# Peptides against a protein of PDB entry 2AZE: the designs that were tried, part 57

Target 1, 148 residues: chain A of PDB entry 2AZE
Amino acid sequence: AQECQNLEVERQRRLERIKQKQSQLQELILQQIAFKNLVQRNRHAEQQASRPPPPNSVIHLPFIIVNTSKKTVIDCSISNDKFEYLFNFDNTFEIHDDIEVLKRMGMACGLESGSCSAEDLKMARSLVPKALEPYVTEMAQGTVGGVF
Target 2, 101 residues: chain B of PDB entry 2AZE
Amino acid sequence: GRLEGLTQDLRQLQESEQQLDHLMNICTTQLRLLSEDTDSQRLAYVTCQDLRSIADPAEQMVMVIKAPPETQLQAVDSSENFQISLKSKQGPIDVFLCPEE

## One batch from the design tools (peptide; made by RFdiffusion4, then SolubleMPNN)

Design b1_p13_4_s1 (from b1_p13_4, 9 letters changed)
Fold by OpenDDE base, seed 1:
Structure b1_p13_4_s1 (fold): chain B 148 residues (1-148), chain C 101 residues (1-101), chain A 13 residues (1-13)
Amino acid sequence: as target 1 above (148 residues)
Amino acid sequence: as target 2 above (101 residues)
Amino acid sequence: ERIINNVKFSYLK
């Protein structure tokens, strides 16, 4: 009886660990798709323009975004060497990392929210190794981890 | 019996986890390859137009922060305090304002 | 000290 109980505890532990890894894998897949899609978009755009964009007109990854109302007053204190910044706002602000920005741009093809059209799914599949394609399909269908 | 059933379940879960680990290794390898590819990194950028699409500068001020790795970020967004603190140990931090147009 | 788009930039004391 005690042995069975111990194994049941272990079973639950492993199930939770698998669930965590599934979440991590899904995020990694989304990152891969987003990055490759972004690169592909920009490559095409530069080919059409026959030149790269001006250096100061683009923001390379990684980065973070802070946005707030245009009416918000911001006091920014900067160290002499620019190693330290302190921003004081008189109202609320939002922070977004680059991955979230890419997702909102649609670079993950809507896969992150289950809003993936047939065309988007085709694109998503094309941006991952063959071994990951079935998992991408499961993500789009919302069936990942259904056996657990 | 029940013991045998549990033992079998654990073996199946082990196989499932091994499959996940394999897929994760494939994915992390792809991400590493992207990070090591100079051309990919050159093309890994967004524009102000992209940022306007997700946060309209007509209504929102958009600030971009480029910070070195291991930079500490602390943010407080409460009724009494609205603050962001950045502390870098590996170099200067760059801050840009996205133009309205 | 300078102000750009309602953002005041200054040096840390």
Scores: peptide ipSAE 0.384, ipTM 0.905, DockQ to the pose 0.035
Fold by OpenDDE base, seed 3:
Structure b1_p13_4_s1 (fold): chain B 148 residues (1-148), chain C 101 residues (1-101), chain A 13 residues (1-13)
Amino acid sequence: as target 1 above (148 residues)
Amino acid sequence: as target 2 above (101 residues)
Amino acid sequence: ERIINNVKFSYLK
């Protein structure tokens, strides 16, 4: 009886660990798709323009964005060496990392929300190694975890 | 019996976790390859147009923060305090504003 | 360290 209880506890711990790893894997897949898709987009754009964009017109990864109402008053203080910044706002703000920005740009093909068209899914699959394609399909169908 | 069933379940879960670990290793390898490829990193950028597409500067001001790795970011967003603190240990922090047009 | 309040922001072009 006690042995069975111990194994049941272990089973639950393993299930939780697997669930965590599933979440991590999904995020890694989305990052891979988003990055590769972004690179392809920009490569194509530069080829069409026959030149790279001006250096001060683009923002290379990694980055973070902060957005707030245009009416928000911001008081900013920095150290002399620019190692330290302090921003004080008089209203609410939002912070987004570069990955979230790429997702909102559609670089993850809508896979992050399960909103993939047939064309989006085709693109997503083309941007991952063959071994990951079945998992991408499961993500699009909302059936992740069904194999386990 | 119950014991045999649980033992079998644990073995199956172990196999499932090993499969996940394998797939994760594939993903991390691909991401490392991207980070090590100079041309890919050169092309890993967004534009002002991209930022305007997700947050229109006509309504929202957009700041871009470029900070070295391991930079500490602390944010407070409450009715009594709205603050962001940044502290870098590896170099200067750059802040840019996205123009409205 | 010295803190400077009036910061010049860089604008993207």
Scores: peptide ipSAE 0.298, ipTM 0.899, DockQ to the pose 0.033
Fold by OpenDDE base, seed 2:
Structure b1_p13_4_s1 (fold): chain B 148 residues (1-148), chain C 101 residues (1-101), chain A 13 residues (1-13)
Amino acid sequence: as target 1 above (148 residues)
Amino acid sequence: as target 2 above (101 residues)
Amino acid sequence: ERIINNVKFSYLK
């Protein structure tokens, strides 16, 4: 009885670990798709324009975004070496990392939110190695979570 | 029996986890390749127009923060306190605002 | 000290 209990505990531990790894893999896949799609978009745009964009018009990864109402008053204190920043707002704000920005731009093809059209899915599949395509399909179908 | 069933389950879970690990290795390899590709890094950018799709400057101000790796970020967003603290370990932090159209 | 779009920037002394 005790042996079975020990194995059941181990089983649950492994299941939870697998669940965590599934989440990590999904995020990694989304990052890969988003990044490759962004690069592809920009490459095409620059080819069409026959020139790169002005340096001051683009933000290279990595970055984070902070947004708040234009009416929000912000007090920003900066250290002399610019290693430390302190922002005080008089109202709520939002923070987004670059990956989230890419997702909201549609660079992850809607795969992250279950809004993946057939065309989006085709694009997503094309941006990952063959071995990952089945998993991308499962993500789009919402069937991730099963045992391999 | 119960013991046999559990033993078999554990073996199957081990195989499943091994497959996941393999897929994760493939994925991390791809991400590494992207980070090592100079052209990809050159093209890894967004525009202010892109950022407007996230938060329209007509109603929202958009602040961009470029910080070195391992920068510590602390944020408090409550009715009593609205604060962001950034502390870099390896270099200066750059902050700028996206202009309105 | 400078103010840009309701953002007050100051440097710690």
Scores: peptide ipSAE 0.379, ipTM 0.904, DockQ to the pose 0.036
Fold by OpenDDE base, seed 5:
Structure b1_p13_4_s1 (fold): chain B 148 residues (1-148), chain C 101 residues (1-101), chain A 13 residues (1-13)
Amino acid sequence: as target 1 above (148 residues)
Amino acid sequence: as target 2 above (101 residues)
Amino acid sequence: ERIINNVKFSYLK
C-alpha cells in the first residue's frame, strides 16, 4: 500500500540522517580527545620544564598549515593591512587544518583510523565523559552503526 | 504485518537517533568547556617540532596561517594554477614559516 | 621584496 511505501521512504531518510549524525559524533569525539590530549601533553611538559615555552616558539590553535616541496617557489602578495594574502606556487601544495595536524600527531590516539593499541584506547576513554566511552570502544573496533 | 513492522522500525530508529543526539550534546558541551577554559586555551598549542613530525622541513616547507574567524580561504591546485587566496574581514592574517631542522 | 626559503614576499599598496 501507499502507506507502507511512505513509511519505507521515511525509514530510509532516517537511516541516512542517523548515518550523518554518527559521522558528526565521531568527529566531535575525535576533536575532544585530540584537544584534551594535546592540553594534557603540554601541561605535563610545562610542569617538567617548570615554565611555559617562549611565546614565539609555539603555535596556538586555531591554525592552518600549508606544506610544499622545499624547492617550490612561492610568490606571496600581502595587502598593507594584512587582511589579504595571495600565494602563487609553481608546484603542488597541501593544506591541513589544525585538527588534521593533531590527528597526524597521534593526539586522537589512532582512533580516527580505528587502529588503537590497548594503551591508546585506554587514553582515549580517559579523555571523554563516561557516557561516551562505549562509543569510543565501538569506534576503535569499527563496529559503530552495526545495529543498522 | 508489513505496516506493523515498518512502524516498529521507525520507533526503534527514533530511539537510536535520540541517543545519538544525547551523545552529541555531551560532546558539544565538553568542547564548549574547553573553549571557555582559559588555561586549556593557553595550553592548546603545537610546536615546530610537532609540525616537523608530520611534514619534515628537510624535504617540505611548512607555512603556518593564523587567521581571524570568518576568513575566506580559496585554494586552487591544478596543472594550470597553484594558488591560495586569503581574505579576512575581522583583522590581520599572520603567516610564518616553520624553521628548517 | 623579501625572499625567505623560496618565498617571495611582496606588500601591496
Scores: peptide ipSAE 0.395, ipTM 0.905, DockQ to the pose 0.034

Design b1_p13_4_s2 (from b1_p13_4, 8 letters changed)
Fold by OpenDDE base, seed 4:
Structure b1_p13_4_s2 (fold): chain B 148 residues (1-148), chain C 101 residues (1-101), chain A 13 residues (1-13)
Amino acid sequence: as target 1 above (148 residues)
Amino acid sequence: as target 2 above (101 residues)
Amino acid sequence: SSVLSGVNYSYVK
């Protein structure tokens, strides 16, 4: 009885760990797809334009964006060495990291929201190593977690 | 019995976790390769147009933060305080606005 | 959080 109880505790521990790893893997896959897709998009665009964009016209990863109403009053304090910034807003704001921006741009092919068309799924699969393709398919189908 | 069933479950879970670990390793490796590839990094950018598509500058001000690795960002968004604090350890932080178009 | 961003982000809402 005690042995069974110990094993049940371990079972639950492993199940939770697996669940966490599944979530982490999904996020990593989305990041990989989004990043590679972005690179491909820009490569093709530069080829069509026959030149890269002006240096100050683009934002290279990594970055974070903050957005707020244009009516929001922002007070900014910057240290002399620019190592520290303090922003005070008089209203709410939103923060988005670069990966979230890429997702909203569609760079993850809608895989993050389960909104993959057949073409989107094909693109997503093409941007990952072969070993990850089955998992991408599971993500698109919403069938991740088959081990449970 | 119960013991045998649990033992079998644990073996199956172990196998599943090993598979996940393997896939995660593959994925992490790919991300590292991308981060270390000069050409990929050169092409890893978004435009102001991209950002405008996410947050319309006609209604929203969009601020871009470029910070060194390990920079700490603390944000408070409450009725009492709306604040963002940035602290870098490795170099200066660059902040700029996305222009309206 | 982005693996590539390298920013330690904490948010209090």
Scores: peptide ipSAE 0.079, ipTM 0.901, DockQ to the pose 0.608
Fold by OpenDDE base, seed 3:
Structure b1_p13_4_s2 (fold): chain B 148 residues (1-148), chain C 101 residues (1-101), chain A 13 residues (1-13)
Amino acid sequence: as target 1 above (148 residues)
Amino acid sequence: as target 2 above (101 residues)
Amino acid sequence: SSVLSGVNYSYVK
C-alpha cells in the first residue's frame, strides 16, 4: 500500500540520518580524546621541565599546516590587512588540520584506525565521560554501525 | 501487520537517534568545557618537534596557518594549478614557517 | 570537518 511505502521511505531516511550521526559522534570522540591527551602530555612535560616552553616555540590550537617539498617555489600575495592570502606553488602540496596532526601524533591512541593496544584503549577510555566508554570500546573493536 | 511493523520500526529508530543525540551532546559539552578552560587552552599546543615528526623538515617545508574561525580556505591541487587561497572575515591571518631545527 | 580548527576549506584536485 502507498501508506506502507511512505513509511518505508521515512524509515530509510532515518536510518541514513542515524548513520551520519554515528560518523559525526565518532569524530567528536576522537577529537575529545586527542585534545585531552595532548593537554595531559604537555602538562606532564612542563612539570618535568619545571617550566613552560618558550612562547614562540609552540603552536597553539587551532591551526592548519601546509607542507610541500623544500624545493617547491611558493609565491605569496597578502592583502594589506592580512585578511587575504594567495599562495601559488609550482608543485603539489598537502594540507592538514590540527586534528589530523594530533591523530598522526598518536594523541587519539590509534582509535581512529579501529584498533589500538590495550594500553591505548585504557587511555582512551580514561579521557571520556563514563557514558561514552562503551562507544569507545566499540570503536576500538570496529563494531560501530549498528542501531541501538 | 506490515503497517504496524513499520510503525514500530520508526519508533525504535527514533529512540536510537535520541540516544545518539544524547551522546553527541555529551561530547559537544566536553569540547566546550575544554575550550572554556584557560589552563587547557594554554596547554593545547604542539611543538615544532611534533610537526617534524609528522613532516620531516629535511625534505618538507612546513607552513603554519593561524586563522580566525570561519576563515575560508580554497585549495587547488592539479597538474596545472597549485594554489591556496585564504579569506578571513573576522581578523588577520598569521602564517609562519616551522624551522628545521 | 574539524570542530577545533574552525576553518572551513574546500579542496579541489
Scores: peptide ipSAE 0.077, ipTM 0.901, DockQ to the pose 0.624
Fold by OpenDDE base, seed 1:
Structure b1_p13_4_s2 (fold): chain B 148 residues (1-148), chain C 101 residues (1-101), chain A 13 residues (1-13)
Amino acid sequence: as target 1 above (148 residues)
Amino acid sequence: as target 2 above (101 residues)
Amino acid sequence: SSVLSGVNYSYVK
């Protein structure tokens, strides 16, 4: 009986670990889709324009965005070598990383929020290796979470 | 018996986790390949128009931070303190504003 | 944080 109890504890531990890894895999898939989709978008845009955009008109990954009200007063302290920055705000702010920006741009095809149309799903599947396609389908259906 | 059942369950869970690890490895490999591809790096960008679609500069000030890998960012957002601290270990940090136009 | 960015951040609200 005690041995069975120990195995039951281990079973629960493994189930939780699998759940965590599933979440990590989903995020990795979203990042891959978003990145590849962004590259394709820009490639197409540059082809249509017959030239790349001016260097200072674009922001290459990686980046972080901070936004706050235009009325917010910001004090900034910068080290001489620009290795250190300190910003003080008199009001609230928001921080967004590049992946979140890409998701909001629709680069992840709405897969992150379960808002994936048939066309979006087709695009998403085309941007991952064959081995990951079934998982993308499950993400779109909201059926990820089972043990496989 | 119950022991045999639990033992079988653990074996199945181990197999499932191995499959999951394999998929994660495939995905991580794809991301590394993309990061190492020069053409992909060149095309991995957003525009000011993209940022305006996320946060309207007419209402919000949008600050862009370009930081080297391993940069530490600490943010405090409370009623008494609103602060962002950046510390790089591998090079200078670049900060600029997204234009309204 | 993003795997591609390599930037770690801590947020305290």
Scores: peptide ipSAE 0.074, ipTM 0.901, DockQ to the pose 0.594
Fold by OpenDDE base, seed 5:
Structure b1_p13_4_s2 (fold): chain B 148 residues (1-148), chain C 101 residues (1-101), chain A 13 residues (1-13)
Amino acid sequence: as target 1 above (148 residues)
Amino acid sequence: as target 2 above (101 residues)
Amino acid sequence: SSVLSGVNYSYVK
């Protein structure tokens, strides 16, 4: 009947919404882990060195990186107030945000790909509240996607 | 019947979404706490060595962009055009190169 | 976009 069809449409809508929220939660968890792990690493490093790094030697979040071949010619135009930039390249380039950089650095413990070791998983779990630990475990196993 | 079955499914999905929302609230709370902690922000940095580890400057030039919130980034990467446009509303944009050494 | 950093970027590709 039409009523059943309407409910089936609603069911599908809710399933898609849940899927979207799952994706959002996973990304938020990865950001939390990556950030806390980065902070922990740097804190330890500064303690070992007994001083912070020189201010101009580090890049604080947030940031974006653009990489291209060293042979790529880049033309740059900048507004007087530096509110506007225009870059023209003669070849392809890549753009990565800070979170992606942290992931590639291993700050998310390989959880982003579900390829973390037992030690990586232990680290990841230690960087989230207890309530999120089961979800971290599911992410590591690649079993996220089911209905709670 | 079928109607009752679908109704039950929707109730189950509602409960599942509520659990998911709860977890998301916990996570967002943690992220807010991190964003409000000045010491954490002070330690939230990468080094040029970190960047070199993921993008070898021997082969690649690495440009760093520091932009304020609400900055618009428009990129075109095609065989016909290679362009990046940055437009800020809240302050100046800082761009610098990661040194090779 | 990095939610953790508190900064929102608008990407148009």
Scores: peptide ipSAE 0.051, ipTM 0.900, DockQ to the pose 0.321

Design b1_p13_4_s3 (from b1_p13_4, 6 letters changed)
Fold by OpenDDE base, seed 2:
Structure b1_p13_4_s3 (fold): chain B 148 residues (1-148), chain C 101 residues (1-101), chain A 13 residues (1-13)
Amino acid sequence: as target 1 above (148 residues)
Amino acid sequence: as target 2 above (101 residues)
Amino acid sequence: SSVISGVKFSYVS
């Protein structure tokens, strides 16, 4: 009766918490893969070039990207101390954080959308500790949380 | 009965959550190690070519924002208002444009 | 203020 109802509420609470943790874990895995893959790419590129890129030619994490049509007029107001910015656009814009940029670059190997080739999955697995490999596999297959 | 079933379910959910916590700890540790590795941080960058690959400046203007941690970002993207507001509490914000070429 | 690539920048107090 009441005791069962209380346990049902607790069950639902735990289920929701688990879902949240699953999402958090997936994001953490994607970040790990993306970062490691990016570092690996750049390390290899610099080795091939025998030098690092010019300092002002690269953007180090963290960063945010804003993109809009070239036709969009942007008015930007900046405080004197540069602590505050206000951008007004006359048309729509997009905002992407660095992680999203890395995902779009393919640094997460398509794992973020469950669109991994065999090679992508191999790369993804190689960039995580052994204990995370099964979860990476589940993410690639879209079967995370299938037991629930 | 129902009570026993629910009790068992809760125990199973607890075990599942513990597994998730364990995996999350592993991930957090790995990310921490990356953050503490100077060479990794040196290599944690993208190029303008990378940005062009996701938003071609031939068609799109790409703005890069470098802001300190805890910077507040508010964005409105509606038919009547298109606005981005940034407020930093820890230092100046840097904004620059990604060149088309 | 200045305009670069369709962006107008102005500093405010």
Scores: peptide ipSAE 0.027, ipTM 0.885, DockQ to the pose 0.036
Fold by OpenDDE base, seed 3:
Structure b1_p13_4_s3 (fold): chain B 148 residues (1-148), chain C 101 residues (1-101), chain A 13 residues (1-13)
Amino acid sequence: as target 1 above (148 residues)
Amino acid sequence: as target 2 above (101 residues)
Amino acid sequence: SSVISGVKFSYVS
């Protein structure tokens, strides 16, 4: 029947929307874990050093990095007010945001790739509210994808 | 029947989506708390050593971009053109290189 | 891009 067909279409649309939200939630969880873990690491490091790092030796979030071969020639044009930049490269480059940098640093405990040790999982769980712990567990086990 | 089954499925999916929204709100709240906490923001940094561990300046040039919110970044990476364009509406953009040592 | 950064990114390859 036409009514059943309409509901089938709606069901599929909702399933796709839920899948998208699951992806967004996972990313938010990873960001939370990464940020809290970073803060914890730096707090501990500063306590051990008995002082903050030199101001010009650290990069505060948010930031973006661009990396390319050391041999790549870069031409840069900058507006007078520094509101506009234009970079021209003679070869390929890579762009990474701060979150990706934190993930590569291991700040997300390997949860982003499902490569969590028992200790990594314990750390990840400790950095989220209780309500999110079951979802973190599912992410680590690779069981995310079902409907709650 | 089939119609009743589909109707029930849609209700269950709605409840599941509401649960997802709730969890997302929790995450958003936690991130906002971090953003508003002065001590957390002071400690939210990486070092040049961290960046070198990802891309060694001995082999790769590492450029850092600090830009205000709503800054537009457009990148073209093709055989014919390699370009990055930055446009800010809320303030100046800061760009610097990560030293090798 | 980061939720905190607010930077909009467009990449063409």
Scores: peptide ipSAE 0.034, ipTM 0.892, DockQ to the pose 0.580
Fold by OpenDDE base, seed 5:
Structure b1_p13_4_s3 (fold): chain B 148 residues (1-148), chain C 101 residues (1-101), chain A 13 residues (1-13)
Amino acid sequence: as target 1 above (148 residues)
Amino acid sequence: as target 2 above (101 residues)
Amino acid sequence: SSVISGVKFSYVS
C-alpha cells in the first residue's frame, strides 16, 4: 500500500540520518580525545620542565598545515593589512587541519583507525565521560552501531 | 502486519536517534568546556618537533597558517595550477614556517 | 588596497 511505501521511504531517510550522526559523533569523540590528550601531554611536559615553552616555539590551535616538497618553489603575495594571501606553487601540495595533525601525532590514540592497543583504548576511555565509553569501545572494535 | 512492523521499526529508529543525540550533546558540552577553559587553551599547542614527526622537513617544507574565524581558503591542485588563496574578514593572517633542524 | 607586499614568515623554533 501507499502508506507502507511512505513509511519505507521515511525509514530509509532516518537510517541515513542516523548514519550521518554516527559519523559526526565519532569525529566529535576523536576531537575530544585528541584535545584532552594533547593538553595532558603538554601539561605534564611543562611540569617536568618547570616552565612553559618559549612563546614562539609552539603553535596554538587552531591552525592549518601546508606541506610540499622542499624543492617546490612558492611565490607568495600578501596584502598590506595581511588580510589576503596568495600562494603559487610550481608543484603539488597538501593541506591538513589541526585535527588531522593531532591524529597523525597519535593524540586520538589510534582510535580513528579502530586499531588502537589496549593501553591506547584505556587512555581513550579515560578522556571521555562515562556515557561515551561504550561508544569508544565500539569504535576500537570496529563495531560501531551495535548499541542501537 | 507490514504496516505495524514498519511503524515499530520507525519507533526503534527514533529511540536510536535520540540516544545518538544525547551522546552528541554530552560530547559537544565537553568540547565547549574545553574551549572555555583558558588553561586548556593555553596548553592546546603543537611544536615543530611534532610537525616534523608527521612531515619530515628534510623532504617536505611545513608551513603553518593561523587565520581568524570565517577566513576563506581556496585551493587549486592540478597539473597546471597549484594555488592557495586566503582571505580573512576579521583580522590578519599569520604564516609560520617550521625550520629544518 | 591593490598594493601587495612580499611575504614574511614567522619561524617557530
Scores: peptide ipSAE 0.025, ipTM 0.883, DockQ to the pose 0.034
Fold by OpenDDE base, seed 1:
Structure b1_p13_4_s3 (fold): chain B 148 residues (1-148), chain C 101 residues (1-101), chain A 13 residues (1-13)
Amino acid sequence: as target 1 above (148 residues)
Amino acid sequence: as target 2 above (101 residues)
Amino acid sequence: SSVISGVKFSYVS
């Protein structure tokens, strides 16, 4: 009985680890799709314009954005070497990383929320290696984990 | 018996985890290839228009932070304190504002 | 650096 109990504990441990890895894999897939989609978009745009955008008109990854009301007063202290910044706000703010920005731009094709149209799913599948396509399909259907 | 059943379950879970590891390796390889491709990195950018589509500068001020890897970010957002602290050890931090127009 | 209303910058040595 004790041996069976030990195996039950191990079983639960492995199930939890698998769950964690599933979450990590999903995020990696979303990042891959978002990055490739972004690059594809920009490549096409530059080809249409027959020139790259002005250097100071674009923001290369990685980056972080902070947004707050235009009414918010911000005090910023910067070290001489710009190694240290301190921002004090008189009201609430939001912080978003580049991945979240890409998701909100639709670069992940709505896969992050399970809101993929047929066209979105087609695009998403086209941006991953063949081995990952079944997983993308499962993500779109919300059925990740069915293989276990 | 129960022991045999549990043993079989563990073997199946091990195989499933191995499959996940394989898929993750494939995915990380693709991401690494993107990071190593100079042209891809050149094209990995957003515009101020993109940012305006997410946070309208007509109502929100949008500040962009470009920081070296391993930069520490500390944020406090409470009724009594609203603060962001940035500390870099690998180089200068660049901060700029996204214009409304 | 851009300057907009509501933002004040200062350098600390």
Scores: peptide ipSAE 0.027, ipTM 0.884, DockQ to the pose 0.035

